Peptides against a protein of PDB entry 6GMG. Designs and how they scored, part 338

Target 1, 331 residues: chain A of PDB entry 6GMG
Amino acid sequence: DSDDRVTPPAEPLDRMPDPYRPSYGRAETVVNNYIRKWQQVYSHRDGRKQQMTEEQREWLSYGCVGVTWVNSGQYPTNRLAFASFDEDRFKNELKNGRPRSGETRAEFEGRVAKESFDEEKGFQRAREVASVMNRALENAHDESAYLDNLKKELANGNDALRNEDARSPFYSALRNTPSFKERNGGNHDPSRMKAVIYSKHFWSGQDRSSSADKRKYGDPDAFRPAPGTGLVDMSRDRNIPRSPTSPGEGFVNFDYGWFGAQTEADADKTVWTHGNHYHAPNGSLGAMHVYESKFRNWSEGYSDFDRGAYVITFIPKSWNTAPDKVKQGWP

## One batch from the design tools (peptide; made by RFdiffusion4, then SolubleMPNN)

Design b2_p27_4_s2 (from b2_p27_4, 18 letters changed)
Fold by OpenDDE base, seed 2:
Structure b2_p27_4_s2 (fold): chain B 331 residues (1-331), chain A 27 residues (1-27)
Amino acid sequence: as target 1 above (331 residues)
Amino acid sequence: SELDAGIQQQKAAGKERFEKIEELRRK
């Protein structure tokens, strides 16, 4: 279990990565080698390479969440999450569709709900919002200026987010970002920050008070985005995995993918960095591996999950953990 | 710790399934 987790050792700053293993749209390597790549490509602070610190290596060792953790600078809070759900499709499929052979009603409804989410549209919504935020951050030298800019941008675009409460994660996200307040980070200057995106896959059926069927096959009504804004209430996400449907079956609690701030307009060409599990080289799970996947590979997810959210957070512009262009693998 | 258990990617229970999926993707 968690006791098997090991912090990867330090890698020399100038050590070059070994080649990644390409595999069907993704590149894969062991965590130690990712650290090498990270130091060469993503570690830069104010243009200078940095050795991944012990703390950062410890964060990274937690698995997929560790990849997002080390690159975002904080453990994911998932407060500002977006998704896209086709309500009409959902209703239509429930009404006119039929369970597959051997499929229970609950399983059918869970599947239909899952299929009613559009990962690409959810991602695009997050990118749209991130773009608005980035414009608002530009030339804003205090939070008040940022918020004013943000409201103006939203008004100009007639975006429903303009109606969010001041306490909403949407408006509070920047001030609640530790790196924003750090002297070597944002230093309380919004113009020194940029919006970044990561994604979380998780299970909808997490309510312990709900039916066993919902825990096994999904809760069709859970974690839907709000109309207009696309915001997902993540407060009920407690990292509870899908319940087994058969003896011996088990599911993973979550998956995280790091996108950052890539400028590639084609979603299908964007690269998502994620890990398979926490680093346990001496345990049953083995060493942690890191994947750099294309969007189609990332968004496909696993049967462990029936929800995907795209989350916005902020990092200092001085960090290179979210470059405009990400290249898969090495070299 | 309980915190560690909660924040780590808990793949032990789903390891076989995950590996199977990855294997299928590699075919």
Scores: peptide ipSAE 0.024, ipTM 0.668, DockQ to the pose 0.496
Fold by OpenDDE base, seed 3:
Structure b2_p27_4_s2 (fold): chain B 331 residues (1-331), chain A 27 residues (1-27)
Amino acid sequence: as target 1 above (331 residues)
Amino acid sequence: SELDAGIQQQKAAGKERFEKIEELRRK
């Protein structure tokens, strides 16, 4: 019951975190302790450590999305999303593969489609684009300069994104970022902003007009990235969960993982921060826990989801919610 | 198996996990 959600109490600014514990190959802690870590490590504005505000604690209390929310400064819009899909693998497996014992044709096709996404390449594409954007931001003091720089960078790299419409989420993402316009944020100065990345896991079979099989086992054609750009049209993602395949079965709407702007070149060594559920210490779900997972653990996802998107947004450079290096756990 | 246990635990919480989020999303 969502009515059981509680905003975690304030933590003293100087309180150090308790050690994280190993959990399923990742570092795990209760939300209150994450707040302590956040205040010590990620809270800095203009180099000054800050106590997590009541508003931020409320955002965080919403669970997995709350982690991304508090660190990005806005509720995820998911408009600028990237993925990688191996069309040849998909076609070949459909042609030459066969359903497993007891697996329906629809289940087989859904599984094959899911397996045809390359999470690492999708993540790499997002990082590549974020890097291009950061170069475009660096010396741009108005949006026009940023856009000009961006187009030049894309042209130099012969990137298909150069052909996107001016109204595309790709070009409009910065202007649509609230923190860009805030006085204490970007203050309309692109050079004060940087690109950051988070990931969303969700279900492909969300079309209510499609077959029940697609809703249960996935829609192989849904949410594929555009060739060349890697952009995923997220407009049809309405947070509709997978349909039950058996009585009593239920699935989660989505999962979010925060990456930020880590510079670790090895994708497998990058750290992803996410939550298990909304904070309900006195409810059936219990207290919210925060996980810091390596890429392998994050990208594996859950059976609830058959799509993973890597999304770019922006935060002020003055924020430390997306540092170059993220340490897993505590200490 | 350990990861699987974690997955199952999160699934069990799935129905109620994002109800409030969805309400907020619809505003």
Scores: peptide ipSAE 0.024, ipTM 0.633, DockQ to the pose 0.048
Fold by OpenDDE base, seed 4:
Structure b2_p27_4_s2 (fold): chain B 331 residues (1-331), chain A 27 residues (1-27)
Amino acid sequence: as target 1 above (331 residues)
Amino acid sequence: SELDAGIQQQKAAGKERFEKIEELRRK
């Protein structure tokens, strides 16, 4: 199947996009047309439009992850991930709730766990942390200054993240960002970087040593955020899809949605950009399509996934892949 | 390549399935 992937052709820099197909809370277009929009809206480096390079087009061709890849400048590592889990709700529902008709205990527990995650609060936490990071970045001209600023900001807010280890993904994320070290990127200057957010949907039941039920219906204890910080340990996420529950059934390994650095205060009005699958115009899957969805539509996810994480990474401020305002569709 | 297969969005659900889900979401 992977052999069917094709890199979309180059689009002329000045070619305007065709209109997107409107949908309820979404706008949709084929990947080639997204490239056109991207070049007009998001491609700017130091204020100048850029043609999407062959490398970037290749990244994009990988599907939903490709959208995040091309806009963040690196393949998602997902190390700095946040979520919100209502433990009280989970415990209460397990104790007092009952499986639905035809639902096994494992299915019930998996569903209850999934429903105990609050996508909006998870997103809010990520935005809060990104804001703190951005404040720490703003006047820091070396990594040491950035880290000191972070610690001060966290202390002022009495944030539990202040207790994280220096080698934690939280403190190491910037130094591990390739664009931070690039001459035309951050050039090792934190003040040239900004925090951005993307989201990943994935399956909790990835442990091959666990029960088949957990692989089929979810692992209620997996990928929960740490109390206080909201950090999710993503080390066990190996892009393993949900196990089939019936013959012929198959599930997608992950979904990625790009948010960037939108300043819209209302979460429901934020726009998330994602793809449906890798680009295979000559294959059974067909051409890749790109969606620009409102948060409500993005956060709903699919049955393929029972976890959603909101991940922070960094891009140079000179890039326009994460503008303050994102408009759905075209025009 | 093995890397390619591992890092791309997999085919399992298919385009049609996703379209159907999107249609349902609009209702």
Scores: peptide ipSAE 0.025, ipTM 0.674, DockQ to the pose 0.496; fails the geometry check
Fold by OpenDDE base, seed 1:
Structure b2_p27_4_s2 (fold): chain B 331 residues (1-331), chain A 27 residues (1-27)
Amino acid sequence: as target 1 above (331 residues)
Amino acid sequence: SELDAGIQQQKAAGKERFEKIEELRRK
């Protein structure tokens, strides 16, 4: 397919956003207007408002992933991902449940697996871990100090993550963050960084060597979190969409939602920022729209996806892309 | 690239899917 993506033009630094459109619990706006909001609210470096750069606008133009990209400062690697899966519920439902009328066995198993994930608990786990990491970062001025602090924090909480290998994404995530190494970022100082969270929705049935049924209806065994840690092995996620169940049907490969570092304790009140598709104002898809959704709206996802992961990465504390409070919409 | 391929895959179903879901939510 031809890439008809267009980079949104620059917006004047002091240009105020137009009002967002409320839509079924979400606040929606066109990407250009989001840039305006971003510049007013999220663009601050060291407390100073910044115009979104051409590079950042280009990142943003990629759609849902673009929102996470511009706010995290890097293309999502998804290496440090968490979820929650109720194994007992899954087993019980498979054993004692039955397919719905017209539902195949494979479809039933895929659905049961999907429903056995608890999005709220998965999100909570990521927040818990992010909090631990932030405590470990707070007064650590080198990576060694950070890692030592992290291990101590985990030990205090009797967290299974303390048993992870040193090369695990959990322990290597900070050192593998470009902004950590940047002079104007972390400058190799962990105390200048903070943990942030985004979410990815994707399809479990991505293995091309598996059955067609798994590709169509999900792989019940794929992308489950490890017991105790909640870590999800994302290595097999290759952005492969769900296979069509009927001729002409197509599915989206992924969705990304940006949470950042909101401190709202009630998950249902947290705001998730995401995009619909890449910016193609002169193409068939049209202009990119940005949504700010409450957790319920975000976590609901789409039929395109049967997995949700909550991913931790890091940004410099000097960035305001992950404020403590996020206000939905504008004004 | 993987990125380009991923983005192009969204083109095939993205807008239509979102519109359909939004339509359902209006009911």
Scores: peptide ipSAE 0.023, ipTM 0.668, DockQ to the pose 0.601; fails the geometry check

Design b2_p27_4_s3 (from b2_p27_4, 16 letters changed)
Fold by OpenDDE base, seed 2:
Structure b2_p27_4_s3 (fold): chain B 331 residues (1-331), chain A 27 residues (1-27)
Amino acid sequence: as target 1 above (331 residues)
Amino acid sequence: SDADAGIAQQRAAGVERFERIEALRRS
């Protein structure tokens, strides 16, 4: 029960973390130790190391979303989300493929849809867009200048995003970022901000008015990216988990992975930081653990989820929560 | 509350889940 959630205690600013432990290709540690690492590596504001505040620790305590929350500075809104879906593969497999032994038609269609998403291409699209945004931000000292730059960049690249409405999450994302407006953040200066990326895994079959099969095995038509732009309409994501297919089976509502602004060109070498559950040291779930996973491990996801989205948001450049290079584990 | 359920991740046995995924990936 979420009522068992506890805010991790403060860690001394100069306390060094204990070594992370390997966990199936990941680096794992307890949340308290992650706080120690965070303070040493990611906490810097204007170059000055900071203790994680009580508020930040409270955010972190919510689990995987807490990791993204504390590093992005706001609860994920997921409005600017990207994915890649191979429509031709999907259609071809539905037409020419066959259900596996014991697999229902609904299971087959759900699986084929899931497999038609390309996590790497989705991630690449988000990185591409983030790069465009960062170029637009670089010399823009007001929102108008940023938007003008953005449109120019998109035009130069012949990007379909240039056709998005002015009210689209794509164009409104910056002005809707609280840290952009903060005096110690962007101070309404786009050039003080940078685009960052996180990922969300979730279930497609969230429509309660749909068939039970879709809720159990996925909705093949849900949360597909728009052609050309790669934008995913996330408005119907209500954090509803997959429905159980058998008694006693249960699925988790979502998973979040923090990437930030790593410059590593090889997707397979990028590091994604995420948590296992909300912090409940005195509850049945136990203490929260934080994982630093390579893209391979992150993108695999879990059976709980059949969708992955890569989301762009913004943080002040003065924050070090999204460094160019992320080292997996400790030391 | 419903709000808390929507915000908090409720995942059991992270290690066990990872074991399952790794096994599936290797199969």
Scores: peptide ipSAE 0.025, ipTM 0.695, DockQ to the pose 0.303; fails the geometry check
Fold by OpenDDE base, seed 1:
Parts: C-alpha cells; structure tokens; sequence
Structure b2_p27_4_s3 (fold): chain B 331 residues (1-331), chain A 27 residues (1-27)
C-alpha cells in the first residue's frame, strides 16, 4: 500500500544542489536535492534546462525504479535484457564443489549459480549491442532503414543477434518505445533516438509452482542468457521477491540502476544512479534517497537478488538524461 | 501496477535491509 508515498515538491529551476554525502565509494543525497541536480545537469531538452514536471517527480518518487523511470521516460519493461553466465564454471563447481558448513544443497546450488553470472561481461555485452544499435540509428530516418542498418551491422560483426526473429524484443524495442513516436521525441525518426542502458536486480526463484527451496535459495536454471546473443528471457520476471528462509525475514522484489549512455571505457569508473525506497517523508520509511554508485558498488547488489540484467531502451537524443559523462555527487 | 508492487515490498523490508547492508559495508 503506497499510502505514505508523497510526490516531492517542485524545485526552483535555478536552485543549485547541496553537496552530496560521500558514503563508502558512492554519493548520496535526499530526493529533493537530486531533483535540483537533475534540473541543472540532466533536464535539458534541445539544450534548454527544464524544471522537472509533476509527472516526472511522481515517477521519481517510486524509489529505486523511479530514477530509471524519470530518466528513460517510461516505466521499465525489461524486454531487451542481457547477461553473461559461465556455464563451465557452474558445472565444474556443482560437480567438484561442496556445500559450506550449514549450507543446504539447494542453497549451495543457488549460490553457485549466482556466482556464475559475470556482471561485468553482462554489462559489456549490453554496451556492445547498444553501440551497434546506435550506429544503425545514426542515418536511419524510418524504422525500415533502421532495421536494415541493424541487420547489416550485425552481419558485419558476425553477431548471433542477426538470427533473432523480427518480432523479438531486439528488433521491436525501438517501435515499442513511446518517446520514439512522440512529436517532441523521435517523431518516428530513428536518427533522433539513442540507445541507453539500465540494470535490474531481481530474484530467480519466482515460479510459484516450483519447490520451496528454489523460492528460498534461487532457481539455478532460471533467467540464464541465451548462448551467443546474451539475451535473457525476462517474461517470467513478475517482481516476486525471494521467499523468507526464517521467520520475520523479508526481501525486496527488485532494484534498478540507471547508467544511460556513458562513454567511459572502464566499467569500474562508470556511475550508476539508483534510489533506496519510495518517498515517504512523513512515514516510517522517511524521505527517498538517491545514490550515485560506481559499478562495483552497484553490481554487488544485495542478498535479496541473485540475478542482474542489463537492459537496453531508447531515449530521444534531445534529452540530456543520458550524457556521455556522469559526474558522481555534487559539486 | 508493477510500481505499486515495488512500493509494497520496499515498505515491508527494504529500508532495514539496505541499512543493514550499508553497516556491513562499513565494517
């Protein structure tokens, strides 16, 4: 029940942010101050600074998903998701490894599966694909031209994505992006759009018909990337949290981190923006805080989650929510 | 909505969990 959620008030357009608080490698601030930063740095449309609208402030107020929502312009659909899984490592550890003291077999298998995902390689794959898509967008003035360019780029790189169905999330992602169709967005012109990346952390054991052990400790076989493409079928992600392993234990259903379109080649130096919870300044949860974390801090995740996906979507080039460089904190 | 579902989960366990993890990170 979101009864305690409050939409942050409007901030004056020219109000400068207060300094962020450094915290163990990341920068933290209250949501109202993030709005101030957002207006100064990320709000620009066609080069003009904009006040965050009430709608955008409302989106932001939803917490961890809110940051991605306001910057991408739509609620995350997570359809075009990538990850990297080391099958050989997984098989080897299952065969030759042993549960830790006090660890059940199911817990062991879940842990081994989690550890077999490579967050950095998953992120790199998404960046690679986003780069290909951006090249395909550059001179395409209709969807047909974009798709032709995309196929050509994939063929040149001998990428397995070239074999995806025309109706796959990979090829349909652009046409299914609302901002692509908007007059002040892409206006149906692919060359006005760019690919951006965000990440979702979630739980693998979401199948209610599966064993209790899988719901508690993870489903080792769930949400693995397809070989060659790295695509993750996210259709079974229903935002179901991990099941408690002890009385009173509870888990969060997801976390979202916004990357955008940073050009920093070193993954460890990239900045990920995310929120803690929905904004409830007068409630028990308190005010929403926004974090700008380095990749290591973001990719570490929480025990609530055993999967990470890196998702590609699109925004208009006229938006500045995904700049080439993101500076951590303020100033 | 998915957003509402997220809010519900965050209210139930999110803040305490995040605080605990932050404390562990400080150690």
Amino acid sequence: as target 1 above (331 residues)
Amino acid sequence: SDADAGIAQQRAAGVERFERIEALRRS
Scores: peptide ipSAE 0.021, ipTM 0.657, DockQ to the pose 0.695; fails the geometry check
Fold by OpenDDE base, seed 3:
Structure b2_p27_4_s3 (fold): chain B 331 residues (1-331), chain A 27 residues (1-27)
Amino acid sequence: as target 1 above (331 residues)
Amino acid sequence: SDADAGIAQQRAAGVERFERIEALRRS
């Protein structure tokens, strides 16, 4: 029960983290220890180490979304989302494949759709776009300059995003970022901001007006990226979990993973930070744990989810929540 | 808001799932 959520206590600014626990290619620790690491590594504002505030600790306590929340500075809106879907593979598998033993047709189609998404290509698309945006942000001292730069960059690359509406999430994302407007953030200066990436795992079968089969096994047509741009319409994502397929079965509403702005070119070597659940040290779920996973571990997801999106947002360059290099675990 | 309604992530048994995934990769 979410009522059992507790805000982790403050950690002394100079408290060093305890070693993380290695777990099958991941590094994990309790949330309190992550706060310690965060303060040592990610807390810096204008080069100065900061104690995680009560507000930030409260955000963090909400679980996987809390990790992205505290590092991005805002609750995820998920408006600027990217994915990659292999339409040819999907069609071919539906045509020539067959359900596994005991698998229903709906289950088969849902699975095939899930498998037709390429997480790596989706991630790479987001990184590509983030790079373009970062170039556009550079030396742009007002939004108009940023937008002009962005359009030029897109034109040079013959990118389909150049055709997006001015009010689209793509072009409006910066001005809709609270930290962009803050005096100690961007202060309305695009050149003080940088693009960052996080990922969301969620369920495709969220339409309550659709068939029960889609809610149970996925909607093969839902949350596909637009051709050319890779943009995913996330407007129908209402954080509705997968419907149970058997009595007693339950699924989680979403998972979030924080990537930030790592420069590691090899996707497989990138580190993703995420939490397991809201912090409930005195409840049935127990204390929140934070995981730092490699891309392969993150992108695998869970049976709870059949979609993954890679989302771009912005943070001030003065924040160190998205460093060029992220070290897994501690030390 | 949608964010307010779904803000709490209620995942449990995350470690077990991670172990399962890694086991599958190694097989």
Scores: peptide ipSAE 0.021, ipTM 0.666, DockQ to the pose 0.298; fails the geometry check
Fold by OpenDDE base, seed 5:
Parts: structure tokens; C-alpha cells; sequence
Structure b2_p27_4_s3 (fold): chain B 331 residues (1-331), chain A 27 residues (1-27)
């Protein structure tokens, strides 16, 4: 029930943030203080800092997805998603491994599947593709030029994405980005846009027609990346949480982490921004908190989720929501 | 969409949850 959700109040444009709270490699603060930081660091449009609008504050108030929403400028569609799955590891472990004491076969298979995903390689694949896309965007002043550049780049790298259908999310992602079409955004000029990355954690066992075991322990065959491309079909992700394995147990539907366009080559040093829940200062959940986590903290996820996808979208280059360098916390 | 936004994340523990998870990981 999100009826208790409240839009955070406006913060003065020149108000400086209070120090973030360090916690186990993360930097944490209340949502209002994040708004202050956001206005100082990320709000810039064409080099000028902006007060976070009421609409943006409303988006932000939705929690982890709100952080990605406000920084990307649109609600996540998750259409262009990447992951890395070690099929050989999966097959080998299923064949030669054994369930742990007290572990059911279904639980074993679900765990093995989860462990066969490599978050770092998935992230690296997304970064690689984003880099290719950014090169294709450069000096492309219409969509046709952008697409031609993409095809050339992919051919030069012998990338399997070159074989994707023209209607694939890979090729259609830019044209389907609202900010690309906005006059103050891309204005239909690809060279004014840049690729950015966010991550989604979610549950694989979402098929209601499948066995209860898959809903409880995961569907080993669901949401695997396509070989060669790394693309994940996200069409079956309906934001359904993991089913309880014991009475009283409950799981969260998803988690989102914002990366943007950081240039830090070491994945372990990259910063991921996310929220804990929707803002409910007068409700049982309390005020929303925002976390800036290192990749290690983000990629580990939670037992609520057995899948992680790294998604590419686009924002105008005039926005500063995805700077080259992100500093964890404040100051 | 508004419909998608209606299914917002529901985490009850926030910082406490993270602390618990980190503690478990270190044990």
C-alpha cells in the first residue's frame, strides 16, 4: 500500500547538504538531504544548477525506482537490458553438485542458476555497449546516421548485436526515449544525447502458471541473457516479488541502482545511487533514505532477488545527472 | 506510466536491513 507516500518538500537552491552517514561502505542520507546534494551536483541543465521541480520530487518519492526516474528523466522501461550467465558453470554444477543439507532440489537449482550470473561481467557488457552507442551518437545528427554508425561500429567489433532485428530494443531505444524528442533535450539530434546505465534487481520466478517451487526458489531458465549479445528479454518482468518460503516471510518487488555514465575503469570503485522505499514520513515505513553504494555493495543484492540486469537508456548531454565522476557521500 | 509507478518498492528495514545483511555476510 503506497497510500502513505508523500512528495518531499522543496529545498532552497543554495542549501548545502548535511554530511552523509557512512555505513558499511555505503553513504546514506534522508531524501531531503539528497535533494540538496542533487541540486548542488546533478541538477545542472546547460551548466546551470536547478531546483528540483515538484514533478521530479514526486518521481523521487517512489524510492529506489525514483532515484533512477529523476536522474534518467523517465520511468524505467528496462527494455535494453544486459547480463552475463555462465552456461557451462550452470550445467556442471547441476550435474556434479549436490543440494546442501535441507535444501530441496528446486532450491538447489534456483541457487545454482543465481550463482551462475556474473554481475561484474554483466555490468562490463553494458558499459561496452554504452561506449559503442556513444561513439555512434557522436556527430550523428539524425536517427538514420546514428543507426548506420551503430551498425558500422558493431561490424568492426564483430559484435553479435549487429544481427539484431531493426525493431529490437537495441536499435529502437533512442527513438523511444522521450527526452530525445524534446526541444530542450535531444531535439531529435542523436549527438545531443548520451547513453547511461542503471541496474535492476528482481525475481526470476514470476510466472504464475509455473510451479510453486519456481516462485519460491527461482526459475533457473528465466531471464537469461542471449548468447553473444548479452540481451535479456525483460518482457516477462511484471514486478512480482518472490513467494514466501515460510509463514510471515515477505520479499520486495525490485531494486534499482543508478550508475549513469561514470568513467571509472575499476568497477569496484563505481558508485551506485538507490533508495530504500517510497517516502512515507508519517507512515510505518518512515522517511525515504538514499544510499550511495560501491559496486560491491550494490551487486551483492538481497535474497529478495536472483536476477540482476544492467539497462541502457539515454539522457541529454546538457543534463548533469550522469557525470563522469561521482563522489560518494558528502562532503 | 502511472500504473507502473503504483507498484513502488516496499522495503521495511532500510538501514537496519543493510546492517543485518552486512553482519550476516561477515559472519
Amino acid sequence: as target 1 above (331 residues)
Amino acid sequence: SDADAGIAQQRAAGVERFERIEALRRS
Scores: peptide ipSAE 0.023, ipTM 0.690, DockQ to the pose 0.260; fails the geometry check

